# Peptides against a protein of PDB entry 6J54: the designs that were tried, part 49

Target 1, 223 residues: chain A of PDB entry 6J54
Amino acid sequence: NENLFASFIAPTMMGLPIVTLIIMFPSLLFPTPKRLINNRTISIQQWLIQLTSKQMMAIHNQKGQTWSLMLMSLIMFIGSTNILGLLPHSFTPTTQLSMNLGMAIPLWSATVFTGFRYKTKTSLAHFLPQGTPALLIPMLVIIETISLFIQPVALAVRLTANITAGHLLIHLIGGATLALLNINTMTAFITFTILILLTILEFAVALIQAYVFTLLVSLYLHD
Target 2, 42 residues: chain B of PDB entry 6J54
Amino acid sequence: QFQFTGIKKYFNSYTLTGRMNCVLATYGGIALLVLYFKLRSK

## One batch from the design tools (peptide)

Design b1_p22_2_s3 (made by RFdiffusion4, then SolubleMPNN; from b1_p22_2, 19 letters changed)
Fold by OpenDDE base, seed 3:
Structure b1_p22_2_s3 (fold): chain B 223 residues (1-223), chain C 42 residues (1-42), chain A 22 residues (1-22)
Amino acid sequence: as target 1 above (223 residues)
Amino acid sequence: as target 2 above (42 residues)
Amino acid sequence: DELLALAQQQLALTNLVIEHLL
């Protein structure tokens, strides 16, 4: 059992956690452009940022577009950390629920408070769907209030669960493949093929979860 | 456009103001209930 | 509310695809 979760243990050096260094590492992969025409890597990065920015900010007004920098940095951070976490024997910080809650709660709170500050009437009205029968109003308002408070938890748990489940599955299938190599080579080959397909899927999941996380934060801001 | 008269003008599920007032009324009611039970326990 | 519903739907679809492929 210890081997199953060994990859999820926070790494330490001389008793000091190196998680902070791992979290800061993705920032080194995205240098600031200095030229009008940059290298291929930087050009692709800028292109991707522009595409995602256009897609996510199309929903927002000019005031909402002020959050573009924060949302783009968030998606880049989560995406890069998730992709780097798929490297063999790597530690993925986003597998830690504490980290995801640490991101989700402040961002959610900021969006909710921003909504109440600038769109007070609309934000308060959001607790009651339009056209609700009069008898159901009190109960529905309570349910909607609870739903609001579940949002940051759901946001964090979703990201954590998806990434963690993927890593566990890769580990289990990989372990099964190694075990089957000595028992049945043909079956091991099939399992290995599944492992390859799964790893490809996990790369996609890593990017999708980063996008979904950022998108949901953006949608909460839209209120 | 919805034409509401009387109390329905202020408390309705269709207009923005009406929805807001319903939410505030609900929270106010809950707060009063909590206060009532808290004061009753003393 | 509609945007949230759409986001939830998209998330559900992505999760469904993930669960199906896994």
Scores: peptide ipSAE 0.050, ipTM 0.731, DockQ to the pose 0.021
Fold by OpenDDE base, seed 2:
Structure b1_p22_2_s3 (fold): chain B 223 residues (1-223), chain C 42 residues (1-42), chain A 22 residues (1-22)
Amino acid sequence: as target 1 above (223 residues)
Amino acid sequence: as target 2 above (42 residues)
Amino acid sequence: DELLALAQQQLALTNLVIEHLL
């Protein structure tokens, strides 16, 4: 078990945590444009950002589109960190629940408070679904309030669990392949093939989780 | 539009205002209950 | 919603596989 979770230990150099540098590293991959016609890599990045921004902000009103910069920075940050985390022997900061909670709670609270500030009546009414039987109103309001407070936790746990589970599975299958190399080469080859397919899947999952995280934050803002 | 008369006009699950009032009433009721038990413990 | 469903499905599958392997 210690070998299994060794990859999730925060890396330290000379007793100092390097987690801060690892978190800041993805930002270096996205330089700011300085030219009208940029490099191919930057142009592709900007194109992707524009596409995702258009898709994410299509549902929001003008006031909601004010959050576009924050949401796009969030998706780029989570996506880039998740993808970089799939590199061999790399540390993924998003596997740390503390980091995800640190992102989810402020964003969720900001969306809820902005909702209460600008649409107080609608936000208060959201605690009671339309058409609820009169006898169930008090209990349902309580349940809905609890559900609201579970949202940031669910958001953080979803991201953490998906990325962590993927990493654990890769390590387990990878360890199994290495162990089977000396036992049976054929079975080792099969498990290695599964490992490759799994790694490809985890790349997709990494992007999906980043998107879902930002989408849910935006959805809470829309409500 | 549902036309409610009496108390149902202010406390209904169909109108926005009615839903808001129901939520406020439930929170008020919970607060009063908590206050009652707090005062009783004393 | 579909992406969320896919994410939940993936999480469930990975957890199931991990549970089976451990």
Scores: peptide ipSAE 0.082, ipTM 0.734, DockQ to the pose 0.020
Fold by OpenDDE base, seed 4:
Structure b1_p22_2_s3 (fold): chain B 223 residues (1-223), chain C 42 residues (1-42), chain A 22 residues (1-22)
Amino acid sequence: as target 1 above (223 residues)
Amino acid sequence: as target 2 above (42 residues)
Amino acid sequence: DELLALAQQQLALTNLVIEHLL
């Protein structure tokens, strides 16, 4: 079991953590455009950023659209780290709950504080759903308050669990494939086929989880 | 759409202002209860 | 009201995605 989870241990080089370098690495994949017509790779990247930005910020007013840069950087970071994490023997920082909490808590707090500053009435009203019977109001307000504080935890755990589960499954099926190579080659081939299909699925999950994380942060902003 | 009179105008679960006031009243009540028990325990 | 409707729609979509991915 320890060997199974060994891929999720923070890597070190000569006792120094290299996690910082791994976290910064995706930034090198997205260079800033320097020309009106860039190469095909940069053009596709900018196009994707524009599409996602348009979709994400459609629910926000002009004040909320000021968060576009931060939200787009967030989705690019999480998406790139998740995709790079699918490379063999790579470490995915987003599998660490501490990493995701480190992103979720500040972003959540910023959205909540922004809501209280600019839309105090609406923010306070969200603690009580519309149409609640009068006798249930005190209890429901307490529950909604607790729910608010669970949001950053749920946001972090959701991302961590989905990415970690996918990685674990890839490692398990991959390990089974290697073990079956010396036992039954035909069965190993079937298992390998499943591994390929699973890897394709995990690429989709990696992008979806990045999108969902960013979308929920954007939704909590609601301003 | 909704017309409320009396105290229901300020404390209701249908209007934005009413919901806000209910939340504030709930927090205020809880704060007072906590304060009461803390002062009583001393 | 339109923002609320859009938010609810997106929330529904995200919940649907989460339900299938968890």
Scores: peptide ipSAE 0.059, ipTM 0.733, DockQ to the pose 0.021
Fold by OpenDDE base, seed 5:
Structure b1_p22_2_s3 (fold): chain B 223 residues (1-223), chain C 42 residues (1-42), chain A 22 residues (1-22)
Amino acid sequence: as target 1 above (223 residues)
Amino acid sequence: as target 2 above (42 residues)
Amino acid sequence: DELLALAQQQLALTNLVIEHLL
């Protein structure tokens, strides 16, 4: 069981962590276009970015659309890191809770403070839903305030837990497949097929989690 | 259409201004309670 | 509010799938 978590230990070389290099690597996969007509891969990337941008920014006014660059960069970063993390024996930075908190807390704080700065009345009113009975107002305001502070934690933990659980499952089934190779080849083939299907599922989960993370940040901005 | 009179005009859960005032009143009440306990302990 | 509900639904579905696989 201890061997399962070995892939989640921060990799080091010569006593120095190489996590910074792993974090920066996905940025190399998305070069900026230089020509009017780009390569097929770059064109597809731009098309995907435009589609996701249109979907995510549709809920925001022009002032909210100023966050488009930040949100698109976030989804591209998380998505690319999650996909690369599915490679064999790879280290996924998003499995580290510290990293996700480092992203979630500043973004959440920025959205909350932006709301208070430009729409103070609406932001304060958000702590009390409409139609609340008068007797429950103080208690509900307190609960809503606590809920607000739990948002960044829930955002970070959700991403970390979902990706980590997927990785652990892949390693467990992969290890079982290897153990069954010398016992029953037919059973090993079945487990290997399940592993492939699971890997495909994890690719989908990786993209969905990146989208959900960015979407929730966008929703907090909308208040 | 909501017609509020008296204190309900400023403190209600249906209008935006009313909701804001309720939130501010709640925070003010909590702050006063904390202040009371702090002054009592000294 | 609808988008928030959709996001929560998607999250619930993903968690459900993970729970069934584990």
Scores: peptide ipSAE 0.134, ipTM 0.731, DockQ to the pose 0.020

Design b1_p22_2_s4 (made by RFdiffusion4, then SolubleMPNN; from b1_p22_2, 19 letters changed)
Fold by OpenDDE base, seed 3:
Structure b1_p22_2_s4 (fold): chain B 223 residues (1-223), chain C 42 residues (1-42), chain A 22 residues (1-22)
Amino acid sequence: as target 1 above (223 residues)
Amino acid sequence: as target 2 above (42 residues)
Amino acid sequence: EEELARALQELALQLLVLEHLF
């Protein structure tokens, strides 16, 4: 039904989309620390950023660590938008495939071009795995080339599909729960329990998808 | 490390340079095929 | 490196499937 997908419609005000404001809103939640000892919320945020930064950059050389700011900003952006999107009656920009493609394609292209620029031989060699039989080389190179071009699409679709599917499931199970309240309260209670578990899962998925998205971009850079 | 002689030295799936050359050769072949069909259509 | 990327992609796919199962 149309009401099931109403939450995915881009909000407008006076005919103008306010998606830009929604996208910029998470940035307000992460103020820059000014004091040596900050409050609890900022301290936790900085701690999480440091942990994720340490983990993500552990596999990179000094040249790769130059991307730390970009990757950390990316994970914070996607993570915050995904979490905020789980709020009731909230619009999640990451449910829009266009937005995710807009992030994935430039980042993917940047990593690929960076690889070709600085490590041309290694990057070209990645199109052919080691030890492949001679007869399979042409076909395998073609497949690997196609695989490379699918990477940004897969990256965007993964994020979009996970977040969108989660929201849809919450709406469907929630609607079923409300419908069952008038029919059988016991069954409605079971469905409601499933809904709670699903919402908890979606919170985890929201964070995981942000991490996976950033991690894959980082891995493409490391290749 | 592998020691190859002849054409295998330049075209192999074990060495980095060999893999690169194989990839370039495949792309070159595809490009030539595309060029052939393009010129044939004219 | 490429193998690691593929492994992570598979993990992401598994997570997507897991989300639909629950």
Scores: peptide ipSAE 0.031, ipTM 0.735, DockQ to the pose 0.023; fails the geometry check
Fold by OpenDDE base, seed 4:
Formats: sequence, C-alpha cells, structure tokens
Structure b1_p22_2_s4 (fold): chain B 223 residues (1-223), chain C 42 residues (1-42), chain A 22 residues (1-22)
Amino acid sequence: as target 1 above (223 residues)
Amino acid sequence: as target 2 above (42 residues)
Amino acid sequence: EEELARALQELALQLLVLEHLF
C-alpha cells in the first residue's frame, strides 16, 4: 500500500523540497512570442489560448473579461501540470489537496467579493432561489449559505480526486502488468492493453479537469 | 409580471428585491438570536 | 444568464461524474 501512494509523496532532495521547482516548470513550456511569425509550437499554443479564451469569456461582460488573463493562466497551469504528471515517475502537484485549495480559495473568494462589490443585490438574492415557499425561506437561505462556503472545497477536492484516482489506476494496472509478465504472458498483454486505454483516458481527464476547474471559477464570477 | 401587495411586496421569493430582503431578514434574525443567547448566557 | 450558468455548471458536474465513473 505504501508503494501505491509513493508517487504522491512530495519529492525532496537532501531535505530540500523540489515541489517548488516542479510547480514552476510548466511555465517554461509556454514562452512568450518573440516574433511576428512564431514557431509552430508557439502558434498552436496561442491558438489554443485564444480558442479557450473565446469560449470561456463568452458568458462574461466587459468587466468579467478582465479576468481572461487570470483564467487562461490558470487553465494552462493546471492543464500542463496534469499532463506532465502523467509522465513516468513524475510528480503531479495537483494531486495535493493543499495545492488545489491554495488555488481554489483565493479565486473563489475573489469572485465572491467581486460579486458583492458590483452586484450586491443579485448576489444577496442568489441565496434564495426563485419560487421558494415562504415557510422554507429561512432554512433554504442557511443551506445556500453553507453551499457557498463548500464551493471552494468541492472545487479543490474534485480536481484532486479525479487526478489522484487516475494516477492510482495507472499505477495499479501497471504494477499488475509487470507482475503478470512472469506468470501469464497472455493476461499481461490484456492488462497492458487496458493500461494503454486508461492512459489515453487520463490524458483527456487531465485536460477536462483543468477546463472544468477554470470554468467553474468563471461561472462563480458570472454569478 | 407579479403583483404583490402589503408585506409580500417587500418579502417575496420571485422579485429580486424581495429575495434580497428575505435574505437580509434571515441573517438579521439569526444575528439577533445569536445575540440573545450570548446575552442570556452571561 | 444565471440559468445558463446553472445549466453549464450542471453539465460540468455530470461530465465530471461520468468521467470519474470510468
């Protein structure tokens, strides 16, 4: 069991945490454009950023579009870290709940405070759904208030759980494949095929979770 | 669209202002209850 | 707009649950 979770332990070198370097590493993969006509890789990156920016900011007004840079940086960070985490013997920072909470709580609080500042009436009214019976109003307001505070936790846990679960499955099936190589080659081939399919799925999950995380933050800003 | 009279004009679950007032009233009531129990425990 | 946001949130949650199930 310790071997299963060994990949989730924060890596250290001589007592010094390397986690900071790992977290900063994805930023090196996205250099700023220096030329009018950039390389193919940079052009694809800029195109993806533009595409996702247009999709996510379509629901926002001009004031909400100010958050475009923040949201795009967030999705690129989470997406890149998740993809890099799928490399063999790699450490994924987003598997750490503390990391995701560290991102979710400030972003959530910023959106909530922004909402209260500019849309006070709408934000306060959001605690009570329309058409609620009069007798249920106090209880529902309390529940909705609690729900609001659970949002950053749910956001962080969702990302953590999905990425962690995927990594665990890859490690489990991979370990099973290696163990079965000496027992039954045919069974090992089947498990290896499953491992490949699962790895492809996890690449998709990595991108989807980054998108969902950023999307939900964007939706909270819109509300 | 909705016509409310009396207290329902200010406290309703359909209008934006009504919903806001209901939320504020709920928070105010809770605050008063907490204050009451705090003063009572002294 | 709020309804659209709710719908998108619900869709995102459904997709997330579906993805986690597989």
Scores: peptide ipSAE 0.042, ipTM 0.736, DockQ to the pose 0.022
Fold by OpenDDE base, seed 5:
Structure b1_p22_2_s4 (fold): chain B 223 residues (1-223), chain C 42 residues (1-42), chain A 22 residues (1-22)
Amino acid sequence: as target 1 above (223 residues)
Amino acid sequence: as target 2 above (42 residues)
Amino acid sequence: EEELARALQELALQLLVLEHLF
């Protein structure tokens, strides 16, 4: 059990936390283009950013599109950190609940305060769904208020749980394959095939979780 | 468009203004209830 | 828009369940 959770311990070198360097490392993989015609890698990156930007900001009005830079930086940060975390013996900062709460709470508060400042009537009306029977109004307003405060927690826990569960499953299946190599080669081959399929799934999950996290923040901003 | 008369014009679950007023009334009622219990305890 | 948000939350939950099933 100690070997399973060793990858989730915050890495330190000579008493100094390396977590800050790991968090800043993905930013180096996305340099700003300075040439008119860039390399294929940079061109593909810019193309993907433009496509995702068009899809995510299609729901927002001009005032909401001001948040495009922040949302795109967020999805690229989370996506790159999650993909790099799938490397063997690597530490993923997004497995730490503290980091995800540190991102979720400010973003959630910014969306809520923006709503109350510019669209006060609509924001207050969101605490009561349309068409609610009169008898259920007080109870439903309380439930919707509680739901609002659960949003940042659910956002952080969702990202943490998905990435952590994926890492644990890869380690468990990987350990099982190594143990079965000395017992039965055929069974070990089947387990190894499952491990390969699982790693492919985790690559997809890494990208999906980055997209879902940013999308939900965008939806809270929109209304 | 719904046509409301009387108190339903200001407190309804179908219009934005009506929904806002219902929410404010709910929070106001809760605040008054909490205030009542605090004053009673002293 | 609230309906869209709820639909996306349900979709996210379904994807989470699918991740654990496979």
Scores: peptide ipSAE 0.034, ipTM 0.724, DockQ to the pose 0.022
Fold by OpenDDE base, seed 2:
Structure b1_p22_2_s4 (fold): chain B 223 residues (1-223), chain C 42 residues (1-42), chain A 22 residues (1-22)
Amino acid sequence: as target 1 above (223 residues)
Amino acid sequence: as target 2 above (42 residues)
Amino acid sequence: EEELARALQELALQLLVLEHLF
């Protein structure tokens, strides 16, 4: 059990936490283009950023498009950290609930406050769904209010749970595969195949969770 | 779509203004209840 | 937008369930 959670312990070097260096490492993989024609890698990266930016900001108004830089930086940060965390012996900062809450709460509060500032009537009306029977209005308003406050927690927990659960499964199945290699090679091969399929799934989940997290933050901006 | 008269004009779950008023009324009612119990306990 | 948000939440939940099944 101790070996199972060892990958989730905050890394330290000489007694000093190096989490800051790990968090800053993905930024080194995305250098700022300085040339009119960049190399192949940077060109592909910029193309993907432009593509994702176009898709995410297509729903937003001009005021919402002001958040484009922040939202794109968020998705790139979460996505890159999640993918890099799937490397062997790597630490994923997004497995830490504290980090995800640190991102979710300010972004959620900013979107909610922005909504109340610029769309006060719509934001207040959002607490009551359309077509609700008159007798259920007070109770439903309370439920919707509680739901609003659960949103930042749901954003953080969703990301944390998906990444953490994936890492745990990889470690468990990987450990089982290694243990079965000395017992039965055939069963070990089956578990190894499952491990490969799971790792591929986790790469997809890592990207999807980054996208979902950013998109949900973006959707809350319109409320 | 709906023609409301009287109190239903301002408190309905179909119009934006009606929904807003219902929410404000609900929060106002809760605030009054909290104030009532707070004053009663003193 | 709310419907889209719910759909994304369901997708995230489904992915989480799929991870637990493997």
Scores: peptide ipSAE 0.033, ipTM 0.732, DockQ to the pose 0.022

## One batch from the design tools (peptide)

Design b1_p23_1 (made by RFdiffusion4)
Fold by OpenDDE base, seed 5:
Structure b1_p23_1 (fold): chain B 223 residues (1-223), chain C 42 residues (1-42), chain A 23 residues (1-23)
Amino acid sequence: as target 1 above (223 residues)
Amino acid sequence: as target 2 above (42 residues)
Amino acid sequence: SANELYEEIMELFDFFVFYMAVL
């Protein structure tokens, strides 16, 4: 069990944290365009960013569209780090709960405070659903308040748990495949097939979790 | 348009202003309750 | 286990400081 969790330890070099450099590395994969007609790879990247930007900002007004740059950078960062984390012997920073909390809490608080600043009446009214019976109003307001404070925790834990669980399953099934190679070759082949299917699924999960994280932050801003 | 009279004009679950006032009243009640227990323990 | 918990809390704090400094 200790060997399984060894891949989740933060790497250090000469006593200095190398995690900061790992976090900055995905930014090098997305260079800024220098020409009107760019290379094919850069053009595809810019097209994908524009497509996702239109989809994410469709629900926001002009004031909410000012957050487009931050939300697009967030989805690109989480998506790229999750995909790179599936490489062999790589460290995925998004498996660390500290990193995800560091992103979730400030972004959540910024959306909530922005709502209270510009839409105070609507934000306060959000704690009470419309049409609630009078006898249930105090209890329901308390429940909705607790629900609000659970949002940043749920956002961070969801991303961390999904990515971490995927990595653990790949390691466990991979280890089982190697152990069965000398015992039963037919069973090892079946287990290896499952491992391939699981890795494909984890590529999809990596992108979906990045999108869901950004989408939920956007929805908290809209509401 | 909602037509409420009396206390229901200020405290209702249908209008935006009514919902806001209900939330503020609930927070005020909880704050007073916490203050009461704090002063009692002291 | 107590030392491990302390190290994890310090790593969390370092990340928050880094986040606030860069962004």
Scores: peptide ipSAE 0.103, ipTM 0.727, DockQ to the pose 0.025
Fold by OpenDDE base, seed 4:
Structure b1_p23_1 (fold): chain B 223 residues (1-223), chain C 42 residues (1-42), chain A 23 residues (1-23)
Amino acid sequence: as target 1 above (223 residues)
Amino acid sequence: as target 2 above (42 residues)
Amino acid sequence: SANELYEEIMELFDFFVFYMAVL
């Protein structure tokens, strides 16, 4: 059904892509602090960022702590875009696999290269699980190598699938509600109730997926 | 904890160094195999 | 139509089941 996927088409205005503006829009929601004691909104934002940064970076040493800014910006970007995407008639950039691959591949490669740069021995040893029978070593190393290359794909697909599926479901249930308005008002009311519950769930999913995406990047960095 | 002698000292799945050497040996072997088949096709 | 929409919802459900089974 082409109509179902119409909301996932990259929007353009007069032949110019407005996707760039949509991607940049969340930045306006997080202004830089100007005072020692800012307003309540900025203070809450900074507190949340600090809380999440402490939680995520607690497993990292001092060298890993240098990634705090990047990881926090990533989670804020993905989280904000996912939440904004739940607005009616909104376009979510994170529903585009190309977008998520564009984030996943560089971040994954950076973590892998950082691991090889600073923890070469540990990174190389990671391709062979401890206690592996000698006969299975060559095959297992190959499998683990393949598994490594699947990581960026899994990271991107996980985010894309979860966000896209949620949007599709909201769209479908919403469409069902509209279609049933003139057929059976009682059924339409039930469908609308389900839509509300689903929307609440998708708000949670939006934040969870942002967290999981960032967390996995962090875990890959930690090895 | 583990006492290995001979080649097992350098190629084992328990020690960090042993695991690293096994991985390097595996990659080296694969590279040699690829090279062999590449030269064979010529 | 309502029937077509229900079919699409069921297809989506199957996709979700597949997703939960594989990933």
Scores: peptide ipSAE 0.077, ipTM 0.739, DockQ to the pose 0.014
Fold by OpenDDE base, seed 2:
Structure b1_p23_1 (fold): chain B 223 residues (1-223), chain C 42 residues (1-42), chain A 23 residues (1-23)
Amino acid sequence: as target 1 above (223 residues)
Amino acid sequence: as target 2 above (42 residues)
Amino acid sequence: SANELYEEIMELFDFFVFYMAVL
């Protein structure tokens, strides 16, 4: 079992944290525009950012749109790290629960505090669903309170589990394919086909998880 | 629009103010219970 | 187990250092 999870160990050289460099690397792939008409790659990136920003911020009012920069940077960071993690022999920082918790907890707390600051009455009212029978009010308020505190944990675990599971499946099927090459070429071809399909699925999962993470943070802000 | 009379005006699950008051009352009750048990154990 | 815990703490610390440096 240790060999299966060896790829998820944070890489270090001489005890120095190389993980910092790995986390900072995706930032170099998104340069700031310096011209009115930029290169094709930069133009496509800016177009995608504008498109996603319009879709995601359509739910929020003017006060909520102040968070647009943070939310867009978040989705770009998670998305880029997840995609880069699908490269062979690459390390994905988002597979580390500590990193995802480090992102989820502050963002969740910020959204909750922002909600309590500007929409105190509405935020407090959300602990009790509308139309609840009077006898169930105390129990349901407790359940909703617990549900609130589960949100940051669920946000981090969802991202971590989905990305980690995908990587494990790719490694397992890839290893099986290599092992079957010397045993049966026909079965190896089938497993290789499954591996290709799985890699395509993981590309989609990588983007979806980034979107879901950012969307849920946005929804918590809107309440 | 629901018309409530008496205590139901302040503690209901249909209006925003009523829901807020119910939540505050629940938290207040829990806090008082915790305080009671904490003081009783001492 | 102690070494594993130490590694996890160091990873968390590295992330916090990065967070404080960049954000």
Scores: peptide ipSAE 0.108, ipTM 0.732, DockQ to the pose 0.025
Fold by OpenDDE base, seed 3:
Structure b1_p23_1 (fold): chain B 223 residues (1-223), chain C 42 residues (1-42), chain A 23 residues (1-23)
Amino acid sequence: as target 1 above (223 residues)
Amino acid sequence: as target 2 above (42 residues)
Amino acid sequence: SANELYEEIMELFDFFVFYMAVL
């Protein structure tokens, strides 16, 4: 069943990477506003950005709100790429673990270093939960340190696994539906209904995973 | 607020400063252990 | 296995090229 994973292979044209063009394409869907009252589509986009920005940045202080532009661009990028990836025969860059690690590790490192830079006492204190018994302090500090280093990996793998699993399920159920069309039309209809429901779910998952990825980065910044 | 005296004032799991000092002490202890084993092998 | 490793490295390289070009 190697054909099932063919959609996850990075496309190239004569050895030249077209992945760069694919990754840059979502940027064209969000043009910069030029008028006070823009088109309905742009107005809705700005409204969504403002709504999500207000929600995520409400946790942060004024210094943390300087990350608003980066976090909003991140959620827009991941969200748009995930939604575009649900198009038939499309390549989703966020299914590549290398890309998600490339986003997760720098962002995580930046949030951790920012925490140590501005909130050194609080950041160091987070390695030890409040009220810990004295005998458990050394072990718990070690566990919390390991937990910190697992964060970027978990962040990248979570996004990759959710998006990849969704694509695989759509391909498998879709393939089963096509195979059952010539065998039993009634069963094929049931499978097709499941495929529709799954597709709707994957649209929601695509947006939720973008939000969760950005939210977790924001929470790491908040410490 | 908690009232601590002596060593508990600087090394406690309740105050922010105490927690920070405990973390630093733990890292320092681990670093010393690693250094000890490294020097012992040579 | 060497060809598979080469492909993985090339995919990673494509991402880095994008990063250098855009970011």
Scores: peptide ipSAE 0.086, ipTM 0.726, DockQ to the pose 0.023

